# Peptides against a protein of PDB entry 3VA4: the designs that were tried, part 55

Target 1, 107 residues: chain A of PDB entry 3VA4
Amino acid sequence: EPIGQLRLFSGTHGPERDFPLYLGKNVVGRSPDCSVALPFPSISKQHAVIEISAWNKAPILQDCGSLNGTQIVKPPRVLPPGVSHRLRDQELILFADFPCQYHRLDV

## One batch from the design tools (peptide; made by RFdiffusion4, then SolubleMPNN)

Design b2_p12_6_s2 (from b2_p12_6, 4 letters changed)
Fold by OpenDDE base, seed 1:
Structure b2_p12_6_s2 (fold): chain B 107 residues (1-107), chain A 12 residues (1-12)
Amino acid sequence: as target 1 above (107 residues)
Amino acid sequence: PLTPEEALARYG
């Protein structure tokens, strides 16, 4: 059962897409086997990871040393590789230049 | 390319 959701907003790349997030590691990347697969050239094969623990359902986002970075929109902040960022509900994130939004599910 | 500022203006 999904604990959260990551929405990729619509854009020139195509329509909006929603990705379920589960307990454990949810890898964001260009590789097709990623939990959050973003098949775009500017996204690294393994771009970032959203980890959700049973002890703390608030996800932890970490950039995996991506080429084009991961940023929090408000307040604006570039995430240094490997540094944990606790996601807030409705948080806006940029993976490279792709806008996404995290949504906590009430399950 | 979308910047954080533009993202904030559009989705914030």
Scores: peptide ipSAE 0.566, ipTM 0.937, DockQ to the pose 0.828
Fold by OpenDDE base, seed 3:
Structure b2_p12_6_s2 (fold): chain B 107 residues (1-107), chain A 12 residues (1-12)
Amino acid sequence: as target 1 above (107 residues)
Amino acid sequence: PLTPEEALARYG
């Protein structure tokens, strides 16, 4: 049972995709075995990680030293590698130039 | 390439 969801908005790359997020580390990256697999050249193999320690705790997003970065849209913020960012429900995130949105599921 | 500004305008 997923605790959260990461939505990749539709775009020139293709249709919208929703990725379930579970307890533990949910890796975002180009590698096919990532929890959130974004098979695009501008995404690093291991781009970022969303760690969910408990259902009632805000997930932590960390950039893993990606080439093209991870940014929070509102308010604008480039995430330095390895720095923890507590995700808010409905948080808008840019992995490179791919817009995504985190959604907390009612579990 | 989507910029933060464009992302904000479209999804904010």
Scores: peptide ipSAE 0.561, ipTM 0.936, DockQ to the pose 0.804
Fold by OpenDDE base, seed 5:
Structure b2_p12_6_s2 (fold): chain B 107 residues (1-107), chain A 12 residues (1-12)
Amino acid sequence: as target 1 above (107 residues)
Amino acid sequence: PLTPEEALARYG
C-alpha cells in the first residue's frame, strides 16, 4: 500500500493528479513507465527520484540530471543533480515548471 | 515559467 503521495496541481496542462508513492524508488519523469509519469516535454524522461527506504523515514528526493531542474519552493532552492534532499511533509516541489506537493499518508 | 515564489503564492 502507498505510504506517501505526490500531487501534481492542476494547470494549463490539465487537471490535478495524485500519484501514490511506495517503498523503494519512485521515479518522476516523462517516460510512461515512471512511477510518477509527467508526460510533458519539459520533463526529462527520468527527471528525479523519490526514494522511500522505510515507512518511518522521510523520503529522499534527488534530481537525476534533468534538463529543466528540480526546485524546492519553501525555502526556494534548486536541487543540484544527485544531491539528496529529505522531503518534509507537505513539501512543495517544482519539476521543471510543474508544481507538486508531497504528503505522507496515514495508514 | 513558474517560479518558487509564484508556486508558494498559489499552492502554499
Scores: peptide ipSAE 0.571, ipTM 0.938, DockQ to the pose 0.968
Fold by OpenDDE base, seed 2:
Structure b2_p12_6_s2 (fold): chain B 107 residues (1-107), chain A 12 residues (1-12)
Amino acid sequence: as target 1 above (107 residues)
Amino acid sequence: PLTPEEALARYG
């Protein structure tokens, strides 16, 4: 069962989409085999990774050396490649210029 | 292109 969710907000690209997040590594990227598949040219094939080690621990977000970057919205911060960022519930994230939100599921 | 400031204003 999913432990978290990543929401891609609606925009010019199309409607809102929700992606389940599971224990282990959840890859965010343009490649269709990514757990969070964002099929947009500005997203790298393997853009970032959200790793969940346990249901009761905060996920870790890392940029994978993406072309157009990964940013935290509040407070604003560009994530250097490979640097671990502990996600907070309701965290707002930009993958390139695509706004997303992480939320923890009650499991 | 969307900036963090714009993202916060729209989705925060």
Scores: peptide ipSAE 0.578, ipTM 0.939, DockQ to the pose 0.926

Design b2_p12_6_s3 (from b2_p12_6 with R1S W8L K10R)
Fold by OpenDDE base, seed 5:
Structure b2_p12_6_s3 (fold): chain B 107 residues (1-107), chain A 12 residues (1-12)
Amino acid sequence: as target 1 above (107 residues)
Amino acid sequence: SMTPEEALARYG
């Protein structure tokens, strides 16, 4: 059962997509086998990871050394590669130029 | 669905 959700907002790339997030590592990347597969050239094959250790703990986001970076929108922050960022509910994230939002699911 | 602009307006 999913613990959270990552929403990719609609844009020139296409419509909105929602990705369920589960316990463990949820890889964000261009590779089709990623949990959050973003098949866009500006996304690295393995771009970032959202790790959920427990249902009652905030997920941890790490950039995986991506080419075009991972950023928090508000307050603005570029995430250094490999540095843990604890996601807040409703957090707005940029993977490269793609805006996404994390939210915790009520289960 | 929501556009980036709408998202930022609502949640930003």
Scores: peptide ipSAE 0.130, ipTM 0.779, DockQ to the pose 0.235
Fold by OpenDDE base, seed 1:
Structure b2_p12_6_s3 (fold): chain B 107 residues (1-107), chain A 12 residues (1-12)
Amino acid sequence: as target 1 above (107 residues)
Amino acid sequence: SMTPEEALARYG
């Protein structure tokens, strides 16, 4: 069962999309086989990873050396590649220019 | 649903 959810907000690309997040690595990227597939040219093939462990259900977000970056909105922070960021519930994230929101599921 | 603009306005 999913432990969390990543919502891609609606925009010029289309309607909002919700992606389930599971234990282990949830890769965010342009490649269609990514857990969070964002098929947009400004997204790197392997853009970032959201990792959730059984010991800590709060996800760890890492940028994977993406071209256009990963940012936390509040407070504003550009994530250096490979540096762990612990996601808070309702965290707003920019993958390149695409706004997303993490939601922890109460399961 | 919430738009990106609304999201940024609320949480930014």
Scores: peptide ipSAE 0.129, ipTM 0.775, DockQ to the pose 0.237
Fold by OpenDDE base, seed 2:
Structure b2_p12_6_s3 (fold): chain B 107 residues (1-107), chain A 12 residues (1-12)
Amino acid sequence: as target 1 above (107 residues)
Amino acid sequence: SMTPEEALARYG
């Protein structure tokens, strides 16, 4: 069962989408086989990864050397490639220009 | 649903 959720907010690309997150590596990218598939040209094929090591630990977000970057909104921060960022519940993230939100699920 | 503008205004 999913331990977390990544929400892509609605925009010019279309309606809101919710992606379940599981134990292990959840790849964010344009490739259709990604756990979080964002089929937009500004998203890299393998853009970022959200790794969840345990149900009671905060996920780790890493940019995978994406073309258009990964950013945290509050406080503002551009994530250097490969640098671990511990996600807080309700964290707002930009993958390229697409705003998303991480949500911890109560299971 | 919440718009990106609403989300950024609320949490940003």
Scores: peptide ipSAE 0.132, ipTM 0.776, DockQ to the pose 0.236
Fold by OpenDDE base, seed 4:
Structure b2_p12_6_s3 (fold): chain B 107 residues (1-107), chain A 12 residues (1-12)
Amino acid sequence: as target 1 above (107 residues)
Amino acid sequence: SMTPEEALARYG
């Protein structure tokens, strides 16, 4: 069962999309085999990773050295590549310029 | 659903 959800907000690219997040590594990227597949040119093939462990409810977000970066909106922060960021429920994230929101599911 | 602008206004 999914432990979390990543919502891609609607925009010029199209409607809102929801991606389930599971235990382990959830790769965010342009490649179609990514757990969170964002098929947009500004997204790197492997852009970032959201890792959820059995002993931590809060996921860890890491940028994977993406071209156009990963940012937290509030408080504003550009994530250095490979540096762990603990996601909070309802946190807003920019992958390149695509706004997303993490939601923790009650499981 | 929510637009990026609405999201940023609400949560930013």
Scores: peptide ipSAE 0.132, ipTM 0.778, DockQ to the pose 0.245

Design b2_p12_6_s4 (from b2_p12_6, 4 letters changed)
Fold by OpenDDE base, seed 3:
Structure b2_p12_6_s4 (fold): chain B 107 residues (1-107), chain A 12 residues (1-12)
Amino acid sequence: as target 1 above (107 residues)
Amino acid sequence: SLTPEEAAARYG
């Protein structure tokens, strides 16, 4: 069962979408086989990864050398490629310019 | 193009 959720907020691209996150690596990218498939040209095929090692540990977000970057909203920070960022519940993330929110699920 | 500051204002 999913341990977390990544919400893509609604925008000009379309309605809100929720993606389940599971143990292991959840790839965020434009490629259709990504766990979090964001089929938008500004998203890299393999844009970022959210790795969840255990239900009781904060997920780790890493940018995968994306073209348009991955940013944390609060406090504002651009994530250097390959540098681990521990996700907090309700964390706001920009993949390129697409606003998303991570949510820890109660399981 | 949304900036972190704009995102914070809108979704924070």
Scores: peptide ipSAE 0.335, ipTM 0.883, DockQ to the pose 0.898
Fold by OpenDDE base, seed 4:
Structure b2_p12_6_s4 (fold): chain B 107 residues (1-107), chain A 12 residues (1-12)
Amino acid sequence: as target 1 above (107 residues)
Amino acid sequence: SLTPEEAAARYG
């Protein structure tokens, strides 16, 4: 059962998509093997990781040294590679130029 | 490209 959700907003790339997030590591990247597969050229094969633990349901987001970066929207902040960021419910994230939103599920 | 400011305005 998913613990959270990552929503990719609609855009020139196509329609909105929702990705379930589970306990453990949820890799965001262009590779089809990623939990959150974003098949776009500006996304790195392994772009970022959202890790959710059982003892702390608040996800930790880390950029994996992506080419085009990961940013938090409010307040605006570029995430340095490998630096942990605790995601808040409804937080807006940019993976490269792709806007996403994290949603915590009530489970 | 989409900036954080633009993202906040559209989706915030």
Scores: peptide ipSAE 0.571, ipTM 0.936, DockQ to the pose 0.935
Fold by OpenDDE base, seed 5:
Structure b2_p12_6_s4 (fold): chain B 107 residues (1-107), chain A 12 residues (1-12)
Amino acid sequence: as target 1 above (107 residues)
Amino acid sequence: SLTPEEAAARYG
């Protein structure tokens, strides 16, 4: 059962997509086998990871040394590679230029 | 490229 959701907003790339997030590591990247597969050239093969340790704990986002970076939108902040960021519900994230939103599911 | 400010304006 998914614990959270990552929404990729619609854009020139196409329509909105929602990715379920599960306990453990949810890899964000261009590789097709990533939990959150973003098949775009500006996304690194393994761009970032969202790790959910428990249903009642905030997920941890880490950039994996991506080429084009990972940013928090509000307040604006570039995430240094490997530095843990605790995700807030409804948090807006940029993977490269792609805006996404994390949503905690009520399960 | 999309800036955080632009993202906030559109999706925040």
Scores: peptide ipSAE 0.460, ipTM 0.915, DockQ to the pose 0.964
Fold by OpenDDE base, seed 1:
Structure b2_p12_6_s4 (fold): chain B 107 residues (1-107), chain A 12 residues (1-12)
Amino acid sequence: as target 1 above (107 residues)
Amino acid sequence: SLTPEEAAARYG
């Protein structure tokens, strides 16, 4: 069962999309085999990773050395590659120019 | 391109 959800907001790229997040590593990237596949040129093949453990279920977001970066929206912060960031429920994230929102599922 | 500030204003 999914522990969380990552929502890609609607935009010029198309309609809103929701991606389930599971225990373990959820890779965000342009590659079609990513858990969160964002098939856009500005997204790196392996852009970032959201890792969720069974111990606390609080996701850890890390940029994987992406070309166009990963940013937290509020407060604004550019995530250095490989540096862990604990995601808060409803946190807004920019993968390159694509706005997303993490949502914790209480299951 | 979308900035964090713009994102906050639009989706926050």
Scores: peptide ipSAE 0.547, ipTM 0.932, DockQ to the pose 0.910

Design b2_p12_7_s1 (from b2_p12_7 with R6V S9E)
Fold by OpenDDE base, seed 4:
Order: sequence, then structure tokens, then C-alpha cells
Structure b2_p12_7_s1 (fold): chain B 107 residues (1-107), chain A 12 residues (1-12)
Amino acid sequence: as target 1 above (107 residues)
Amino acid sequence: PVLPPVPVEPQP
């Protein structure tokens, strides 16, 4: 069962989409086999990873060395590749220029 | 500041 959610906001690319997040690694990327598949040219094949562990109350986001980067909106910062960032509930994230929001599910 | 997007090679 999903224990988190990543929402891709609507934009010029189309309508809003919600992606379930599970225990383990949830890969974000343009590759169709990614858990969070974002089929857009500015997204790297394997762009980032959201890892959720049973022993960790907050998911960990890492950029995978993407071309166009991964950024946190507040406070604004670009994530260096491979550096762990603990996600807060309702946190806003930019994968390249695509705004998303993480939501923790209470399960 | 937001990084400007650049197209990458299409996924095969």
C-alpha cells in the first residue's frame, strides 16, 4: 500500500497527476520503468529518488545527477547530486521545471 | 532562482 504521494501540479504539460509512493526506492524520471514516470524531455531518465524506510519517519530525496536538477522551493535550494534531503509533509519540489508536492499519508 | 530547463536526449 502507498504510504506517501507525489503530486505533479497541472501545467502546460497537462493535468495534475498523483503518484503513489511506497516503502523502498521510488525513482523519479523520464524512463517509463520509473515508479514516478515523468515523460518530459527536461527530466532525466533517472532524475531523482525518494526513499522511504520503515525506520525513517521522513522520506529521503536525492537527485541522481540530473541535467536540470532538483530543487526545494522553501527555503529555496538546489539539491547537490547524491546528497540526502529529508522531505517534510507538503513540501514543494521542482524536478527540472516541474513543480510537485509531497504528501505523507497517515497509514 | 530556478534552473532553466534544457532538453535531454529522448528516452528510447
Scores: peptide ipSAE 0.072, ipTM 0.720, DockQ to the pose 0.076
Fold by OpenDDE base, seed 2:
Structure b2_p12_7_s1 (fold): chain B 107 residues (1-107), chain A 12 residues (1-12)
Amino acid sequence: as target 1 above (107 residues)
Amino acid sequence: PVLPPVPVEPQP
């Protein structure tokens, strides 16, 4: 069962989408085999990774050297490639120009 | 809303 959720907000690309997040590495990217598949040309094939090591620990977000970057919305922060960022519940993230939100699930 | 630090471009 999922431990978290990543929501892609609705936009010009279409309606919102919710992606389950599991223990281990959840890859965010344009490639269809990514756990969080964002099939948009501005997203890198392997854009970022959300790693969840335990149900009671905050996930770690890392940009994977994406072309168009990964950002935390508030406080604003561009994530350098490979630098770990602990995700807070309800945290807002930009993958390229796509706004998303992380939500912790109670399991 | 916050914007990317550089223009967003499609990738090959």
Scores: peptide ipSAE 0.060, ipTM 0.715, DockQ to the pose 0.108
Fold by OpenDDE base, seed 3:
Structure b2_p12_7_s1 (fold): chain B 107 residues (1-107), chain A 12 residues (1-12)
Amino acid sequence: as target 1 above (107 residues)
Amino acid sequence: PVLPPVPVEPQP
């Protein structure tokens, strides 16, 4: 079952969407087979990855060399490609121009 | 390509 969730906030693209996150690699990208499929032109086909190694460990976010970047909102930071960022619960993330929020699920 | 947007908090 899911260990975390990534919420895509509502916007001009449409309503809020919630994506379950599982153990292993959860790819964020425009490609339809991504775990977190964001079918928007500003999103790279394989934009980023959220890797969860265990339920009791913080997920790791890495940008996959996306065109329009992956950013953390607080504190503001553009993630260099391939550099691991440990996600905090309730972390706000920008994939290109799309604001999202990670949260840990109670399991 | 576009420049990354300035990080802002999302609105509910």
Scores: peptide ipSAE 0.045, ipTM 0.696, DockQ to the pose 0.538
Fold by OpenDDE base, seed 1:
Structure b2_p12_7_s1 (fold): chain B 107 residues (1-107), chain A 12 residues (1-12)
Amino acid sequence: as target 1 above (107 residues)
Amino acid sequence: PVLPPVPVEPQP
């Protein structure tokens, strides 16, 4: 069962997409093998990771040393590679220039 | 939502 959701907002790339997030590592990246596959040239093959544990369902986001970075929108913050950021429900994230939003699923 | 612009480069 999915514990969370990552929404990629609609844009010039196309319509909105929703990605389920599960326990463990949810890799965000351009590679098609990623849990959150963002097939865009500005996204690193392995861009970031959202990790969710059983005891703490609030996800931990880490940038994986991406070229174009990972940012939190409010307040604005560029995430240094490998530094843990606890995601809040409804948090807005930029993977490169792609805006996304994390949503917790109360299951 | 309003989002800040960010420099972006394509990657191989």
Scores: peptide ipSAE 0.060, ipTM 0.715, DockQ to the pose 0.072

Design b2_p12_7_s2 (from b2_p12_7 with S9Q)
Fold by OpenDDE base, seed 1:
Structure b2_p12_7_s2 (fold): chain B 107 residues (1-107), chain A 12 residues (1-12)
Amino acid sequence: as target 1 above (107 residues)
Amino acid sequence: PVLPPRPVQPQP
């Protein structure tokens, strides 16, 4: 069922965590009801969204006007709020100061 | 991977 996954790397916050990504909107945020719940002070309640359509399995990442922003690591780029970014497999993302990695599943 | 730190502000 999951089309991809978002990995939160291990850090001072704790061990690595993997979040499944499904068709539709996968909200990233501090709120516990988010698909990708990152319960950390630097993360906005509704921080970003990773949307996957049936038409195109490659996810679209958008920052939702977060306080501390969303960045693509390489090449480095701060995502302006609401601007679509097509995620590449294995792409490294910073949600505030939390490094994550998108992984496309072969299912 | 090791990524460079970025200053952040705590959320309310």
Scores: peptide ipSAE 0.182, ipTM 0.796, DockQ to the pose 0.070
Fold by OpenDDE base, seed 4:
Structure b2_p12_7_s2 (fold): chain B 107 residues (1-107), chain A 12 residues (1-12)
Amino acid sequence: as target 1 above (107 residues)
Amino acid sequence: PVLPPRPVQPQP
């Protein structure tokens, strides 16, 4: 059962997509084997990681040294590679030029 | 209500 959800908003790439997030590491990247596969040229093969632990249900987002970066929308900020960012429910994230939103599921 | 993305580059 998913603990959270990452929504990729609709855009020129196509319609909205929802990705389930589970306990452990949820890798975001262009590689097809990523938990959150974003098959777009501007996304790094392994772009970022969203880790959810059992003891702390709030996800930790880290950029993996991506080429085009990972940003938080509110307040606006670029995440330094490898630096942990605790995600808040409904937080808006930019992976390169793709806007996404994290949603905490009630489980 | 989303910030405009910064310039990006395609990757091989």
Scores: peptide ipSAE 0.184, ipTM 0.808, DockQ to the pose 0.083
Fold by OpenDDE base, seed 5:
Structure b2_p12_7_s2 (fold): chain B 107 residues (1-107), chain A 12 residues (1-12)
Amino acid sequence: as target 1 above (107 residues)
Amino acid sequence: PVLPPRPVQPQP
């Protein structure tokens, strides 16, 4: 059962996609075996990770040393590799040049 | 609104 969702907004790459997020590590990356597979050249094979330790805890986002970085939109900031960022509901994130949004699911 | 992203490079 998914605890959260990561939405990849539509763009030149294609339509919007929604990725369910589960307990544990949800890897964001270009590799097809990633939980959040973003098959785009600007995305690192293993770009970032969204770790959800419990349903009642905010997910932790960490950049995995990606080439093109991971950024938070509001307030704007680049996430240093390996530094934990506690995701807020409705958080807007940039993985390289791809805008995404995290939101909690009430299931 | 989404901020303009930084320049990115394709990866091998």
Scores: peptide ipSAE 0.185, ipTM 0.810, DockQ to the pose 0.094
Fold by OpenDDE base, seed 2:
Structure b2_p12_7_s2 (fold): chain B 107 residues (1-107), chain A 12 residues (1-12)
Amino acid sequence: as target 1 above (107 residues)
Amino acid sequence: PVLPPRPVQPQP
């Protein structure tokens, strides 16, 4: 069962999409085999990873050396490649130019 | 939502 969710907000690309997040590594990227598949030209094939080690622990977000980067909205920060960022519930994230939001699910 | 402060590029 999913223990988190990543929401891609609606935009010029289309409607909102919700992606379930599971225990382990959830890869964000343009490649179709990614757990969070964002099929857009500005997204790297393997852009970032959200790793969840336990249901009661905050997920870790890492940029995978993406071309257009991964950013946290508040406070605004570009994530250096490979540096762990602990996600807060309802955290707003930019993958390239695509705004997303992490949400912890009740488990 | 906030937009990125830098331009993005399409990738091959």
Scores: peptide ipSAE 0.186, ipTM 0.809, DockQ to the pose 0.096

Design b2_p12_7_s3 (from b2_p12_7 with S9E)
Fold by OpenDDE base, seed 5:
Parts: sequence; structure tokens; C-alpha cells
Structure b2_p12_7_s3 (fold): chain B 107 residues (1-107), chain A 12 residues (1-12)
Amino acid sequence: as target 1 above (107 residues)
Amino acid sequence: PVLPPRPVEPQP
């Protein structure tokens, strides 16, 4: 049962996509076996990770040393590799230049 | 731009 969702907004790359997020590690990356597979050349094979330890805890986002980085939109912040960032509900994230949004699911 | 610009490079 998904606890959260990551939405990839539509763009020149294609339509919007919604990815369910589960307890544990949800890897974001270009590799097809990633939980959040973003098959775009500017995304690192393993770009970032969203870890959800419990349903009642905010997910932790970490950049995995991606080439093109991970950023929070508001307030603007580039995430240094390996530094934990607690995701707020409705958080807007850039993986490379791809805008995404996290939201909690009410389950 | 609010965010620092970063070059987007294809991954090998």
C-alpha cells in the first residue's frame, strides 16, 4: 500500500506520471529498476532516494551524488549529496531539470 | 533565476 506519491509534471519529455511511494527506499533514477524510474539521459542511473521509515514520519530525500543534482524549489535549495532533507507535503523538487511534487496519501 | 543554473549533461 502506497504511503506517498511523487508526481512528475508534464513537459517536453512527455505527459505527467505518478509514482507510488512505499515504506523503505524509493530510488529515483534513470535505471529501469528504480522505484521512480525517470528514463531521461540527464538523470543519473541512481539519482536520489526517498526513504520512508514510517507512515507517520516525513520522507527523507537524499541526492545520491547525481551529476545534475537535486533541488528544492521553495525555498530554493540545492541538496548536497547525501544530506537528508525532510520532505514536506506538497514539496516541489527538481531532479536535474525535471519538476516533481511529493504528496502524502491519506490511507 | 531563483535557483542556481546548472548544466544538464547526459549520463554515460
Scores: peptide ipSAE 0.087, ipTM 0.698, DockQ to the pose 0.087
Fold by OpenDDE base, seed 2:
Structure b2_p12_7_s3 (fold): chain B 107 residues (1-107), chain A 12 residues (1-12)
Amino acid sequence: as target 1 above (107 residues)
Amino acid sequence: PVLPPRPVEPQP
């Protein structure tokens, strides 16, 4: 069962999409085999990773050396490649220029 | 958006 969710907000690309997040590694990227598949040309094939070690622990977000980067909205911060960032519930994230939001699910 | 837009390039 999913223990988190990543929401891609609606935009010029199309409607909102919600992606379930599971225990372990959830890859964000343009490649179709990614857990969070963002099929947009500005997204790297393997853009970032959200790792969840336990249902009661904050996930870790890492940029995978993406071309167009990964950013946290509040406080504003560009994530250096490979540096761990603990996601807070309702954290707003930019993958390239695509706004997303992490949500912890009740499990 | 809080952050200014970054230049975006298409991936190969």
Scores: peptide ipSAE 0.122, ipTM 0.747, DockQ to the pose 0.075
Fold by OpenDDE base, seed 4:
Structure b2_p12_7_s3 (fold): chain B 107 residues (1-107), chain A 12 residues (1-12)
Amino acid sequence: as target 1 above (107 residues)
Amino acid sequence: PVLPPRPVEPQP
């Protein structure tokens, strides 16, 4: 059962998509084997990682040294590579130019 | 309310 959800908003790329997030590492990237596969040329093969632990259900987001970066919308901030950012429920994230939203599931 | 995106370059 997923602990969270990452929503990719609709855009020129197509309709919105929801990705389940589980305990452990959820890799965000262009590679098809990523947990959150974003098959877009501006996304790095391994762009970022969302890690969720059992003792602390709040996800930790880290940019993996992506070319086009990872940003938090509120407050506006570009995430330095490898720096942990604790995600809050409903937090808005930009992977390159793709807006996403994290949603904590009630489990 | 969306943060202005960084310049985007295609990945090889």
Scores: peptide ipSAE 0.114, ipTM 0.738, DockQ to the pose 0.105
Fold by OpenDDE base, seed 3:
Structure b2_p12_7_s3 (fold): chain B 107 residues (1-107), chain A 12 residues (1-12)
Amino acid sequence: as target 1 above (107 residues)
Amino acid sequence: PVLPPRPVEPQP
C-alpha cells in the first residue's frame, strides 16, 4: 500500500495528477517506467528520487543530477545533486518548472 | 511558483 503521495499540480500541461509513493526508491523522471513519470521535455529521464525507508520516517529526496534541477519552495532552496533532503509533509517541490507537493498518507 | 526555475532546456 502507498505510504505517501506526490501531487503534480494542474497547469498548461494538463490536469492535476496524484502519484502513490511506496517503501523503497520512487524515481521521478521523464522515463515511462519511473514511479513518478513526468513525460515532459524539461524533466530528465531520471530526474530525482524519493526514498522511503519506513512509514514513520520522513522520505528523503535527492536530485539525480538533472539538467533543470530540483528546488524546494519554502524556504527557497536549490538541491545540489546527490544531497539528501528530508521531506516535510505538505512540502512544495519544483522539478524543473513543474510544481509538486508531497503528502504523507494516513497508514 | 514562488521560485523561478533554472533556464529550461529540453532533455535529450
Scores: peptide ipSAE 0.112, ipTM 0.742, DockQ to the pose 0.085

